# Peptides against a protein of PDB entry 5HB3, part 20

Target 1, 150 residues: chain A of PDB entry 5HB3
Amino acid sequence: RQMQDRCMSEYNQRIRNAPEGSIDPFRMACYKIIGRCDLSNRSLDGLQTDVNDWIWLQFNLARETDRSLELAGESYGLAELQASIREIGLKHFPKTAAEDTNGSFGMFFYLQILAGMFEQAIAYLYPFSYVDAVHFAIALTYYGLLRPVD

## One batch from the design tools (peptide; aimed at target 1 F93 M107)

Design b1_p16_8_s3 (made by RFdiffusion4, then SolubleMPNN; from b1_p16_8, 10 letters changed)
Fold by OpenDDE base, seed 2:
Structure b1_p16_8_s3 (fold): chain B 150 residues (1-150), chain A 16 residues (1-16)
Amino acid sequence: as target 1 above (150 residues)
Amino acid sequence: SKLQEILAQFQKKLFS
């Protein structure tokens, strides 16, 4: 708590008062991760990041706790993460095999799996790779993670 | 752990 409060204080002070171009993006990233500062902005500004960095950050920031227990004062849970993944999927990933030009469907499938969106992931993968979708569905069902009726 | 292994194998297949 003490560390978090200090992070929040420093983060807010720098964001509001720092001269233009003087903010260390890595330091701000640390405040984001450790202090959970400004959870409404779940990105690392000023840093070169990829999808792996992004998803790693999302999972680190995601918490399934009561709002009263959230020290950051903001809530970001799995549901919000799943919503974000859906939104990203709609904007940046192919919806059909015909739209797939670079094989990026696998990444979106992977993101959905990571987020526990198993039924949606399998449904999405199915038109791109039937065999893989079936095998993965079987595996998920075997481990009780997939609701086949859905 | 078994699921993680399966996922890891699948990840390699999709992204390698």
Scores: peptide ipSAE 0.016, ipTM 0.423, DockQ to the pose 0.049
OpenDDE base, seeds 1, 3, 4, 5: peptide ipSAE 0.018, 0.009, 0.017, 0.009; ipTM 0.451, 0.358, 0.450, 0.370; seeds 1, 4 fail the geometry check

Design b1_p16_8_s4 (made by RFdiffusion4, then SolubleMPNN; from b1_p16_8, 10 letters changed)
Fold by OpenDDE base, seed 4:
Parts: C-alpha cells; structure tokens; sequence
Structure b1_p16_8_s4 (fold): chain B 150 residues (1-150), chain A 16 residues (1-16)
C-alpha cells in the first residue's frame, strides 16, 4: 500500500509538473503498472506498443479487488476489460468474412479468448473458419470453459 | 511480416 501510494504520488506529480518532453515514458509505465495509476487511461503514452503490449497492460491493470479498497473512480476489473474488448471489436474488427480484408479476425478471436469470452470468441470465429471454431469449441468444452447451453 | 503488419494496423486503430 505504501509503495502504491508513493507510485501514485510520483505519477501524478510528474504528469502535472514535469516539463514537456522530460518524462521518461518507461518510468511512467512502471508507475502505472505497479501503482495502477490513472486507470481511466489504460495506455502507455510515449511508448511504441503493439496489440500484445496493450492486452498485457489491460490484464495487469484489471483486478477483481474489493471495491472498498479501491480509490473512488478507479475500479477496473474483468467485466470492464471484457466490455472494452467488445467495443474494440465492434469498431475495429471485421464482423463477417466478407469484411475481412487483412485477416484481422484472428486477433479479435485471440483477444476474446484471453478475456475469457469463450462463447463469444467461438461464435465470432465460426463464420471465418468453421474448422478452427469447431476445434477450439471442442478444446474449450473439454476444459469446462465453454458453456454450450445457457 | 504479415502478423507484424496486422499488429501495426491494430495499433493504429487502438491509439487513433
């Protein structure tokens, strides 16, 4: 807790008071990750990140914590992450095979799997790759992760 | 290379 508070303090101080261009983005990233600072901004400013970095950050920031222990307004759990992934999917990923111009459907499938959105992931994958969807469905069912019947 | 390109495109979309 003391470390987290210190990280938050330093993070906030630097964001507010640091001269432009003087902020080490890696240091800020450390504060954000360790201190879970500024959960409303779930990105790493000033860093070149890819999808893997982004999703890694989301999972690191997401916590199923007792809401009583979280600072007011800084709750971010799995449900919020899943909501974010849904929104990203709606905006940035193909909905049908006909819309897929760059083969990005696999990435969205991957994101959904990581977020535990198994039923949605399979449903999404099915029109793009029937065979793969079936294989994943079998595997997920085997591990008890897929609920085929509501 | 194809994966990298797709990742880059996704990045551009996420941070745009």
Amino acid sequence: as target 1 above (150 residues)
Amino acid sequence: SSLEERLQQFQEKLFS
Scores: peptide ipSAE 0.016, ipTM 0.393, DockQ to the pose 0.836
OpenDDE base, seeds 1, 2, 3, 5: peptide ipSAE 0.006, 0.016, 0.008, 0.009; ipTM 0.380, 0.408, 0.396, 0.367; seeds 1, 3 fail the geometry check

## One batch from the design tools (peptide; aimed at target 1 S43)

Design b1_p17_1 (made by RFdiffusion4)
Pose (drawn by RFdiffusion4):
Order: structure tokens, then sequence, then C-alpha cells
Structure b1_p17_1 (pose): chain A 150 residues (1-150), chain P 17 residues (1-17)
């Protein structure tokens, strides 16, 4: 309780609202991670990072809490992470084979799998490659990670 | 946050060219 309050406030007063270009980029990153500061802007600004670093941060900042009472601020769990993956799908990725030329649909399928969006990930992949979709569904069904129809 | 994500996915799509 103490450390979360001190860390959150310290980050707002002496880092976010501090002179720009003065605070080490990695240090700001360490505070965002350790204290989960500013869950509203889950980016690694000021660092040479790639898409994998962004993806990692989304999961790294995610935490699951019992759905019974409040958290300090807004919650960020698997549910919110999935909602974010969904909108990235509509905005940046195709849904038909005609919209894809480079083979990028695989990235969105990969994102949905990471987020545990198994039903949606298989349904998304089938139009691009039914063979792979069929077998990935077999792999998931074997371990019980695919909700079948009654 | 959205601009950062657009940048990363733009770089990712350019890497496929």
Amino acid sequence: as target 1 above (150 residues)
Amino acid sequence: EEAYVDEKFTEFFESLE
C-alpha cells in the first residue's frame, strides 16, 4: 500500500511532470513496470524497441484480480488486454485472403493466441489457411482450450 | 499510445516487403 502510493505519486510529480529530456528513458520504463504507473499509456517511449517489446509490455503490466472488489485506479487484466487486441485487429489486419498479400494475418493470429482468444484466433485463421486452423484447433482441444458447440 | 502502436505495426509491415 505504501510503496504503490509513493511510487505512483513520485512518478507523476518528479518524472511525468518533470523537465523533458532530463529523466533517463530506461528509468521511466522501470517505474512504469515496477509500479505499474500510467496503465493508460502502455508504451516504451524513448527506447529503441520493436513490436515484440510492445506486446511484452501489454502482458507484463496485466494482472488478474478476484472479481469481487475495486482496485486503486482502473483495472488492467486479461479482459482489457483482449479488448485492446481486438481493436488492433479491425484497424491494422485483414479478415479475408484478398486483403492480405504479405502474410501478415499470421501476426494477428499470434496475438490472439497469446491473449488466450482461442476461439476467435482459430476462426480468424481458417479463411487464410484452413489446414493450419484445423490442426491448431486439434492441439488446443486436446488440452481443453477450445470451447466447442453443444 | 495509439500512435506508438501504429508506428510499431508500420515497421512490422514494412519488414515484410

Design b1_p17_1_s1 (made by RFdiffusion4, then SolubleMPNN; from b1_p17_1, 13 letters changed)
Fold by OpenDDE base, seed 1:
Structure b1_p17_1_s1 (fold): chain B 150 residues (1-150), chain A 17 residues (1-17)
Amino acid sequence: as target 1 above (150 residues)
Amino acid sequence: SDEQLDKLLEKYFQSLL
């Protein structure tokens, strides 16, 4: 708790008072990741990042912390991340095989799998690749992650 | 919409092409 409070204080002070360009973006990233500062903004400013970095950040920031213990007024958990992934899917990824021009369906499938959205992931993959969807379904079922709908 | 994500996805999609 003391460490988190200190991180929050330092983070807020730096954002408000530091001259432009003087803030070490890596330090700010540490405050966000370790201190969970400003979880409403899940981006790393001043760092060159790619989609993999974004994915990593989202999943590391998502915690099933008891809402009562988080000093941050907003809890960001798996449910919120799943909702975000759903929205991203609707906006940026092909909905049908006919709309897929660049093979990006695989990334959205991957995101859903990472988020534990197994049924949705398989359902999404099926029209793009029947064979792959079946193989993943078998594997997920074997590990008890996919509930076969009777 | 996270503007950063939009840019990252755009770069990603370009890399697939």
Scores: peptide ipSAE 0.249, ipTM 0.834, DockQ to the pose 0.757
OpenDDE base, seeds 2, 3, 4, 5: peptide ipSAE 0.232, 0.120, 0.231, 0.234; ipTM 0.812, 0.757, 0.811, 0.813; seed 3 fails the geometry check

Design b1_p17_1_s2 (made by RFdiffusion4, then SolubleMPNN; from b1_p17_1, 10 letters changed)
Fold by OpenDDE base, seed 2:
Structure b1_p17_1_s2 (fold): chain B 150 residues (1-150), chain A 17 residues (1-17)
Amino acid sequence: as target 1 above (150 residues)
Amino acid sequence: MEEQLDKLLQEYFESLL
């Protein structure tokens, strides 16, 4: 908690008072990650990032915190991340095998798995890759993560 | 945030092509 508060303080101070161009984006990234600073902006400004970096950051920042301790509007948990993944899926990923032109369905499947959306992930993967969907379904069932409808 | 993700995803998809 003390470290988090210090990170928040340093982050806010630098954002407000640092001369233009003097901010080390890596330092700011460290403060953001450790302190979970400015959860409304879940990006690493001034850094060259890829989709994997973005995904990692989203999952890193997502926490099931006691909502009573979070300031109103700064809650970012698994539910919000799952909602974001659904929106991303609707916007950017193929909905059917017929729409798949580049094999990007695998990334959306991966995002759903990371977010614990196991049933949806399997359902999504099934029309694209039957064999893979079955294998993942077996594995997820074995670990008690997939609950078949009785 | 959405705009940044859109750009990153676009770059990702372009890399698959």
Scores: peptide ipSAE 0.235, ipTM 0.814, DockQ to the pose 0.810
OpenDDE base, seeds 1, 3, 4, 5: peptide ipSAE 0.009, 0.206, 0.095, 0.014; ipTM 0.327, 0.807, 0.751, 0.341

Design b1_p17_1_s3 (made by RFdiffusion4, then SolubleMPNN; from b1_p17_1, 10 letters changed)
Fold by OpenDDE base, seed 5:
Structure b1_p17_1_s3 (fold): chain B 150 residues (1-150), chain A 17 residues (1-17)
Amino acid sequence: as target 1 above (150 residues)
Amino acid sequence: MEEQLDKLLKEWFESLK
């Protein structure tokens, strides 16, 4: 708690008072990750990032906490992340194999798997790649992550 | 939606073309 509070204090102080161009993006990233600062902005400003960096950050910031203990607007857990992935899927990824023009279905499958949306991931993959969907379903079932309906 | 991810995905998709 003490370290988190210090990170938050330093983060806020620098955001407000640092001269233009004097902010070290890596240092700010450290404060953000460790302190979970400013959860409304789940990005690493001033750094070159990719999709993997983004998703990694989301998981690092996500916590299952009692919402009563968090400030208004600062709640971010797995459910919120899953909701975001679902919305991203609806916006950016093909719904059917016929709509797939660039093979991007694999990325959405990947994001769903990372977010623990296993049933949805398999259901989504099935029309794009039957063989792969079956293999993943078997593996996920073996590890108790996919529970087939009776 | 997170604007950063939208940008990243757009860039990623363009890189696949």
Scores: peptide ipSAE 0.061, ipTM 0.719, DockQ to the pose 0.664
OpenDDE base, seeds 1, 2, 3, 4: peptide ipSAE 0.030, 0.028, 0.027, 0.038; ipTM 0.599, 0.643, 0.595, 0.696; seed 2 fails the geometry check

Design b1_p17_1_s4 (made by RFdiffusion4, then SolubleMPNN; from b1_p17_1, 12 letters changed)
Fold by OpenDDE base, seed 2:
Structure b1_p17_1_s4 (fold): chain B 150 residues (1-150), chain A 17 residues (1-17)
Amino acid sequence: as target 1 above (150 residues)
Amino acid sequence: MDEFLDKLLEEYFKSLQ
């Protein structure tokens, strides 16, 4: 807690007071990750990142914490992340195998799995790759993560 | 949805082509 508070303090101080161009984006990223600063902006400004970096950051920032304990009323948990995954799925990813032109369905499946959206992930993957969907379904069922209907 | 994420995904999709 003390470290988190210090990171947040440093983050806020630098954002407000640092001269233009003097901010080290890596340092700010460290403060943001450790302190969970400015949860309204879930990106690393000034850094070149990819989708994997983005999703990693989302999971690191996501917490199932009592909202009453969150600073400035900001909260970000798994539910919000899952909502974001659904939104990007609707906007960017193929809905059917017929729409798949670039093989990007695998990334959306991956994001759903990471977000714990197991039933949706399997259902999504099934029309694109039957064999893979079955294998993942078996594995997820074995670990009690997928709940087939009786 | 975050504009930054949109850009990242666009770049990702371009990398697949």
Scores: peptide ipSAE 0.240, ipTM 0.809, DockQ to the pose 0.730
OpenDDE base, seeds 1, 3, 4, 5: peptide ipSAE 0.225, 0.093, 0.104, 0.239; ipTM 0.801, 0.713, 0.726, 0.809

Design b1_p17_2 (made by RFdiffusion4)
Pose (drawn by RFdiffusion4):
Structure b1_p17_2 (pose): chain A 150 residues (1-150), chain P 17 residues (1-17)
Amino acid sequence: as target 1 above (150 residues)
Amino acid sequence: TSEEQFERLLEEWRAEH
């Protein structure tokens, strides 16, 4: 309780609202991770990072809590992470084979798998490659990670 | 922002593939 309060406040007063270009970029990153500061802006600004670093951070900051009482601030768990994956799908990725030329649909399928969006990931992939979708569904069903129809 | 960073990085990833 103490450390979360001290770390959150320290980050707001002496880093976010501090002179720009003065604070080490990695240090700000270390505070955002360790203290889960500013869950509203889950980016790695000031660092040479790629899409995989961004993806990692979304999961790294995610935490699951019993759905019984409040958290300090706004919650960020798998539910909120999935909601973010979904909007990225509508905005940046195609739904039909006609919209895809470079083979990028595989990235969104990969993102949905990481987030545990198994039903949606298989349904999304089938139009691009029914063969792969059929077999990935078999792999998931074997371990019990695919909700079937009654 | 998080969304702007993702979009920019996705474009760079597509260019490399």

Design b1_p17_2_s1 (made by RFdiffusion4, then SolubleMPNN; from b1_p17_2, 8 letters changed)
Fold by OpenDDE base, seed 5:
Structure b1_p17_2_s1 (fold): chain B 150 residues (1-150), chain A 17 residues (1-17)
Amino acid sequence: as target 1 above (150 residues)
Amino acid sequence: SAEEQFEKLLKEALAKR
């Protein structure tokens, strides 16, 4: 708690007092990732990142802990991440094979799987690749991760 | 927003493919 408070204080102080661009972006990233500072802003400004970095960041920032137990003033859990992924999917990923120009459906499938959205992931994959969807469904069911629709 | 950043990164990733 004390460490978190200190981190938040330092983070806020630096954001407010440091000239724009003077703060080491990597240091700011550390405050965000380790210190969980300013979780409302889940971006790393000033860093050259790719989509994989973004994915990594979102999942590292998300905590499955009860909001009541999170010492951080801001709670960001799996549910919020799942909601974000859903929104991203609706906006940026193909809904049908006909809309898939770049083969990006696999990335959205991957995101959903990572987020534990197994049923939705399989349902999404199905129209793109029936065989793959069935194979994943079997595997997920075997591990008890997919609830068969009675 | 995180979503906006993702959009940017996604576009960049797709452009490289």
Scores: peptide ipSAE 0.330, ipTM 0.869, DockQ to the pose 0.785
OpenDDE base, seeds 1, 2, 3, 4: peptide ipSAE 0.316, 0.322, 0.319, 0.319; ipTM 0.864, 0.867, 0.865, 0.866

Design b1_p17_2_s2 (made by RFdiffusion4, then SolubleMPNN; from b1_p17_2, 8 letters changed)
Fold by OpenDDE base, seed 5:
Structure b1_p17_2_s2 (fold): chain B 150 residues (1-150), chain A 17 residues (1-17)
Amino acid sequence: as target 1 above (150 residues)
Amino acid sequence: SAEEQFAELLEKALAER
C-alpha cells in the first residue's frame, strides 16, 4: 500500500512536470503495474512488446479483488478483461471454421481459457476441432472448472 | 484501446509465422 501510494504520487508529479518523452519507459511501466496508474491506457509506451507481453500486462492489471478495495481512482477487474476478450473475439478472430484462414482460432481459445471463460472456450473450439474440444472439456471437468452434463 | 493494440500485435505475430 505504501509503495502503491508512492508510485501514484510520483506518477502524477511526473506526468505534470516532466518534459514529454523524458520519462524512462521502464519506470513508467512500474508506476502502471505497481501503482495502477492510468489504467485507461493498458499499454507500455516506449517498450518493444509482443502478444505475450500484452497478455501478461492485461492479466496483471486485472485484479480479482473487490473494486471497493482498490486505492486507485480507476478500476479494472476480471469482468472487464473478459468483456475485452469477448470484443476481441467478435472483431479479430474467426467465428466459424470456414472463416479460419490463418489458424488463429487457437489464440482466442487460449485467451478465453486464461480468463476463466471455460464454457465459452469449449463452445468456440468445438467447431474447429471436435477432438480437442472434448479433451479439454474432460480435463476441465476433472478439475471442477466445467460443470458436467446431468 | 487495449483491443486495438492487441489486434495490431496479433497481425504482427501472424505475419511472422
Scores: peptide ipSAE 0.374, ipTM 0.878, DockQ to the pose 0.722
OpenDDE base, seeds 1, 2, 3, 4: peptide ipSAE 0.366, 0.371, 0.364, 0.374; ipTM 0.875, 0.877, 0.874, 0.878

Design b1_p17_2_s3 (made by RFdiffusion4, then SolubleMPNN; from b1_p17_2, 8 letters changed)
Fold by OpenDDE base, seed 5:
Structure b1_p17_2_s3 (fold): chain B 150 residues (1-150), chain A 17 residues (1-17)
Amino acid sequence: as target 1 above (150 residues)
Amino acid sequence: SSEEQFAKLLEEELKKR
């Protein structure tokens, strides 16, 4: 907590006092990740990133925290991430196999699995790949993450 | 938004295929 508070203080000071673009983007990234500063902006400014970096960042920033002890800009948990993934699915991924033009359904399945949305993930995958959906359902059931249906 | 950021990155990823 002491380290986090120090990072937050330095982050706020740098944003207010330093000229734009003069701060090391890696340092600012550390303040965001460790200090959980300005979680309304879940990006790494000044750094070249890809989809994998985005995924890594979202899941590292998502924490189960006591909301009563955090400012609005510092609160971001699994529920918010799951909501974000749902919105991403609605807007940017195929709904049916007929809509699949680029094979991107696997990425959305992957995101749902990472976020613990297991039932939704299997239901989504099934029309795209029956065999894979069944295999994942078996595996998830084995680990107690999916309830078997009689 | 984070969703918009992802959408841009997804588009770039799909171009690599």
Scores: peptide ipSAE 0.414, ipTM 0.892, DockQ to the pose 0.711
OpenDDE base, seeds 1, 2, 3, 4: peptide ipSAE 0.403, 0.409, 0.406, 0.407; ipTM 0.889, 0.891, 0.890, 0.890

Design b1_p17_2_s4 (made by RFdiffusion4, then SolubleMPNN; from b1_p17_2, 8 letters changed)
Fold by OpenDDE base, seed 5:
Structure b1_p17_2_s4 (fold): chain B 150 residues (1-150), chain A 17 residues (1-17)
Amino acid sequence: as target 1 above (150 residues)
Amino acid sequence: SSEEQFAKLLKEYLAKN
């Protein structure tokens, strides 16, 4: 907590006093990840990143925290991440097998699983790959993460 | 936005695979 508070203090000071783009991007990343500074911007400017880096960042920023201990503008949890994933699905992934042109459905399935959206993930996967959907449904049920349909 | 950033990165990912 002390380190986090220090990071937030330094971040706020630098944002106010430093010219735009003058802060080292790696230092900025530290403020973002450790200090949870400016969570409204969940990107790392000035760094070369890929989709895996993006995924890693989102899940690290979406921490399970007591919101009462955080400033409103710095609150970001699993619920917000799940909402973002739903929006991503609506905008950037095929909704049906007929819309699938590049096989990207697997990545959306993966994102939903990571976010704990198990029922939605299985329901989404089934029309694309019923075999895989059944296998995952069995596994998730075994671990108590999916409720069987009666 | 983070969603826009993802869309860009997704496009790049799909181009490589």
Scores: peptide ipSAE 0.343, ipTM 0.868, DockQ to the pose 0.757
OpenDDE base, seeds 1, 2, 3, 4: peptide ipSAE 0.329, 0.333, 0.332, 0.332; ipTM 0.862, 0.864, 0.863, 0.863

Design b1_p17_3 (made by RFdiffusion4)
Pose (drawn by RFdiffusion4):
Structure b1_p17_3 (pose): chain A 150 residues (1-150), chain P 17 residues (1-17)
Amino acid sequence: as target 1 above (150 residues)
Amino acid sequence: SDLVVALTHSHAATLLA
């Protein structure tokens, strides 16, 4: 309780609202991770990072809590992470094979799998490659990670 | 990059467990 308050406040007063270009980029990153500061802007600004670093951060900052009482601030768990993956899908990725030329649909399928969006990931992949979708569904169903119809 | 991908899978698997 103490450390979360001290760390959150310290980050707001003496880092976010501090002179720009003065604070080490990695240090700000360490605070965002350790203290889960500013869950509203889950980016790694000021660092040479790629899409995998961004993806990692989304999961790294995610935490699951019992759905019974409040958290300090806004919650960020698998549910919120999935909501974020969905909008990225509509905005940046195709739904039909006609919209895809480079083979990028695989990235969105990969993102949905990471987020546990198994039903949606298989349904998304089938139009691009029914063979792979059929077999990935078999792999998931074997371990019980695919909700079937009654 | 490979390390970050492995860590991503570790975090994603933990959240799903």

Design b1_p17_3_s1 (made by RFdiffusion4, then SolubleMPNN; from b1_p17_3, 11 letters changed)
Fold by OpenDDE base, seed 3:
Order: sequence, then C-alpha cells, then structure tokens
Structure b1_p17_3_s1 (fold): chain B 150 residues (1-150), chain A 17 residues (1-17)
Amino acid sequence: as target 1 above (150 residues)
Amino acid sequence: REEKRQKTLELAAKLLA
C-alpha cells in the first residue's frame, strides 16, 4: 500500500510539473504497470507498441477485484477486456472473408482466444478457414473449454 | 500475409497446449 501511494504521488507530480516532452515514457510505463496509476488510460503514450504489447498490457492491468474495493473508474477485469476486444474487432478487423484485404483475421482470432472468448473465436474463424476452425474446436472441446451446443 | 496468419495460429496453438 505504501509503495502504491508513493507511485501514485510521483506519477501525479510528473504529469503536473514536468515540462512538455521531458517525461520519460518508460518511467511512466513503470508507474502504469507496477503502481497501477491512472488505470482509466490503458495505453503507453510515447512508446512504439504493437498489438502484442497492447494485449500484454491489458492482461497485466486486468484484475478480478470486488468492485466495492476499487475506486470509481478504476475497475478493469476480464469482462471489460472482452468488451474492448469486441469493440476493436468491430472497428478494425474484417467481418467476413470478402472484407479480408490484409489477412488480419488471424490476429482477431488470436485476441479472442487469449481473452477466453472461445465460442466467438471459433464462430469468427470458420468462414475464413473452416479447417482451422474445426481443428481448434476439437482441441478446445478436448480440454473442456468449448461445450458443443445442443 | 500468409506468414503472419500462420504465426498467429501457431501462437494460439501454443497457448492452448
């Protein structure tokens, strides 16, 4: 608790008092990840990041906590992450094979799998690659992660 | 494009193993 309070204090002080362009983005990232500072902004500003970096950060920040213990606006769990992935999918990934111009469907499938959205992931993959979808469905069922619909 | 797809699928498979 003392460490978290110190991180929050230093984070706020730097945001308020640091000259423009003088903030070390890596230091700010450390406050974000370790200190869980400013969880309303779940991005690393000033860093060159890709989708893998983004999803890694989301999973590190996502925690299953009782909402009663978290301050207003800082609750972020798996459900919120799944909602974010759905929104990203709707905005940035192909919805059908006909819309696939860059072959990015696999990345969205990957994100859904990471987030435990197995049924949705298989349903999404099927029109792009039915063979892959069937193989993943079999594997997920074998491990008890996918239940066949009656 | 195909290479990226394969890499994604391989990563997914590793996570599920």
Scores: peptide ipSAE 0.024, ipTM 0.394, DockQ to the pose 0.104
OpenDDE base, seeds 1, 2, 4, 5: peptide ipSAE 0.019, 0.019, 0.020, 0.018; ipTM 0.536, 0.461, 0.498, 0.502

Design b1_p17_3_s2 (made by RFdiffusion4, then SolubleMPNN; from b1_p17_3, 10 letters changed)
Fold by OpenDDE base, seed 5:
Structure b1_p17_3_s2 (fold): chain B 150 residues (1-150), chain A 17 residues (1-17)
Amino acid sequence: as target 1 above (150 residues)
Amino acid sequence: REEVRERTLEEAARLLA
């Protein structure tokens, strides 16, 4: 708590008072991740990032929450992240093998697996790569992560 | 909450382009 409070204080001070371009983006990233400062902005400004960095950040910023114990306010947990991934899939990834022109289906499969969307991930992968879908299904079932349909 | 989600999705879209 003390560390987080210090991070928030320093973050707020720097964002308001520091000359433009003088803030170390890595320091600001530390304030974001450790201090959980400005969670409405889930990006790392001034840093070159990719999809792996993005998903890593989302998981770090997300927290398990019980909605029944929380008052009206902003919450971001696994359910919200899963919903975001679903929406990203609908907008930015091929829905069928016929739509796949660049092989990006694998990335969406990867994101779904990371988010624990195992049944959906396998169902999505199956029309793109039958063999891979079967192998992943077997492995996920073995570890109790997949619920096969009767 | 919805606004935050939209910004998050926009960032994801940028990185996936």
Scores: peptide ipSAE 0.241, ipTM 0.833, DockQ to the pose 0.038
OpenDDE base, seeds 1, 2, 3, 4: peptide ipSAE 0.248, 0.245, 0.230, 0.194; ipTM 0.836, 0.833, 0.825, 0.807; seeds 1, 2 fail the geometry check

Design b1_p17_3_s3 (made by RFdiffusion4, then SolubleMPNN; from b1_p17_3, 12 letters changed)
Fold by OpenDDE base, seed 1:
Structure b1_p17_3_s3 (fold): chain B 150 residues (1-150), chain A 17 residues (1-17)
Amino acid sequence: as target 1 above (150 residues)
Amino acid sequence: RKEKLEQTEEQAQKLLA
């Protein structure tokens, strides 16, 4: 707690008082990740990041919290992340093979798998690659991760 | 939650574009 408070203090101080261009984005990232500063902004400003970095950050920042103690807007856990991925998928990823121009379906499949959305991931992958979907389904079932509807 | 979702979507869009 003491460390977190220090991180928050430093983070806020730097954001407010640092000269333009003087803020070390890596340091700020550390404050966000370790100190959990400014969790409403789940991005790393000033850093070149990719989808892997993004999803890693989301998981890092996501916490299972006692919802009885927090307002709904203050909690960000796995459920919220899954919801985000779902919405992102609806807006930014192909829904059918015919819509896929760059092979991005694989990335969305990957994101869903990481988020534990196994059933949805398999269902999504199926029209793009039947063989792959079956293989993943078998593997997920073997490890008890897939819950197919009877 | 809605605001956070919108922000997340925007961030993801930037990375996926």
Scores: peptide ipSAE 0.037, ipTM 0.654, DockQ to the pose 0.039
OpenDDE base, seeds 2, 3, 4, 5: peptide ipSAE 0.036, 0.034, 0.035, 0.036; ipTM 0.648, 0.636, 0.647, 0.650; seed 4 fails the geometry check

Design b1_p17_3_s4 (made by RFdiffusion4, then SolubleMPNN; from b1_p17_3, 11 letters changed)
Fold by OpenDDE base, seed 4:
Structure b1_p17_3_s4 (fold): chain B 150 residues (1-150), chain A 17 residues (1-17)
Amino acid sequence: as target 1 above (150 residues)
Amino acid sequence: RKEKLEKTLEQAAKLLA
């Protein structure tokens, strides 16, 4: 707790008072990750990040916490992450094989799997790769993760 | 906030392309 509080204090101080361009983005990233600072902004400003960095950050910041114990602006759980992934999918990933110009469907499938959106992931993958969708469906069912009737 | 997320995702999408 003490370390977290220090991180929050330093983060807030720097973000508000530091001259433009003087902030070490890596240091700020550390504060955000360790201190869970400013959870409303779940990005790493000033850093070149890819989708792997983004999803890694989301999972590090997401917590299943008692909402009663968290400040209103600091609640971020799996449900919110899943909602974000859905929104991302709608905006930035192909909906059909015909729309897939970059072969990015696999990444969105991967993101959905990571977020536990198994039924949606399989449904999404199906039109792109029937065989792969079936194999993943079998595997997920085997592990009790896929609930096709729910 | 939503815009920052969108930008991050756009960047991610570009990296995956």
Scores: peptide ipSAE 0.025, ipTM 0.540, DockQ to the pose 0.043
OpenDDE base, seeds 1, 2, 3, 5: peptide ipSAE 0.023, 0.024, 0.021, 0.020; ipTM 0.502, 0.516, 0.529, 0.520; seeds 1, 2, 3, 5 fail the geometry check

Design b1_p17_4 (made by RFdiffusion4)
Pose (drawn by RFdiffusion4):
Structure b1_p17_4 (pose): chain A 150 residues (1-150), chain P 17 residues (1-17)
Amino acid sequence: as target 1 above (150 residues)
Amino acid sequence: SSEEQFATLLEEWRAAM
C-alpha cells in the first residue's frame, strides 16, 4: 500500500511532469513496470524497441484479481488485454485471404493465442490455412483449451 | 502512444518479411 502510493505519486510529479529529456528512458520504463504506473499508456517510449517488446509489456503489466472488489485506479487484466488485441485486429490485420499478400495474418493469430483467445484465433486462421487451423484446434482440444459447441 | 508505437513497429516488422 505504501510503496504503490509513493511510487505512483513519485512517477507523476518527478518523472512525467519533470523536464523532458532529463530522466533516463530506461528509468521511466523501470517505474512503469515495477509500479505499474500509467496503465493507460503501455508503451516503451525513448527506447529502441520492436513489436515483441510492445507485446511483452502488455502482458507484463497485466494482472488478474478476484472479481469481487475494486483496485486502485482502473483494472488491467487478461480481459482488458484481449479487448486491446481485438481492436488491433480490425485496424491492422486482414480477415480474408484476398486482403493478405505478405503472410502477416500469422501475427494476429499469434497474438490471439498469447491472449488465450483460442476460439477466436482458430476461427480467424481457418480462411487463411484450414489445415493449420484444424490441427492447432486438435492440439488445444487435447489439453481442454477450446470451447466446443454442445 | 501505445497504439502509435505498435502501428510503427508492426510496419517495420512487415518490412522485414

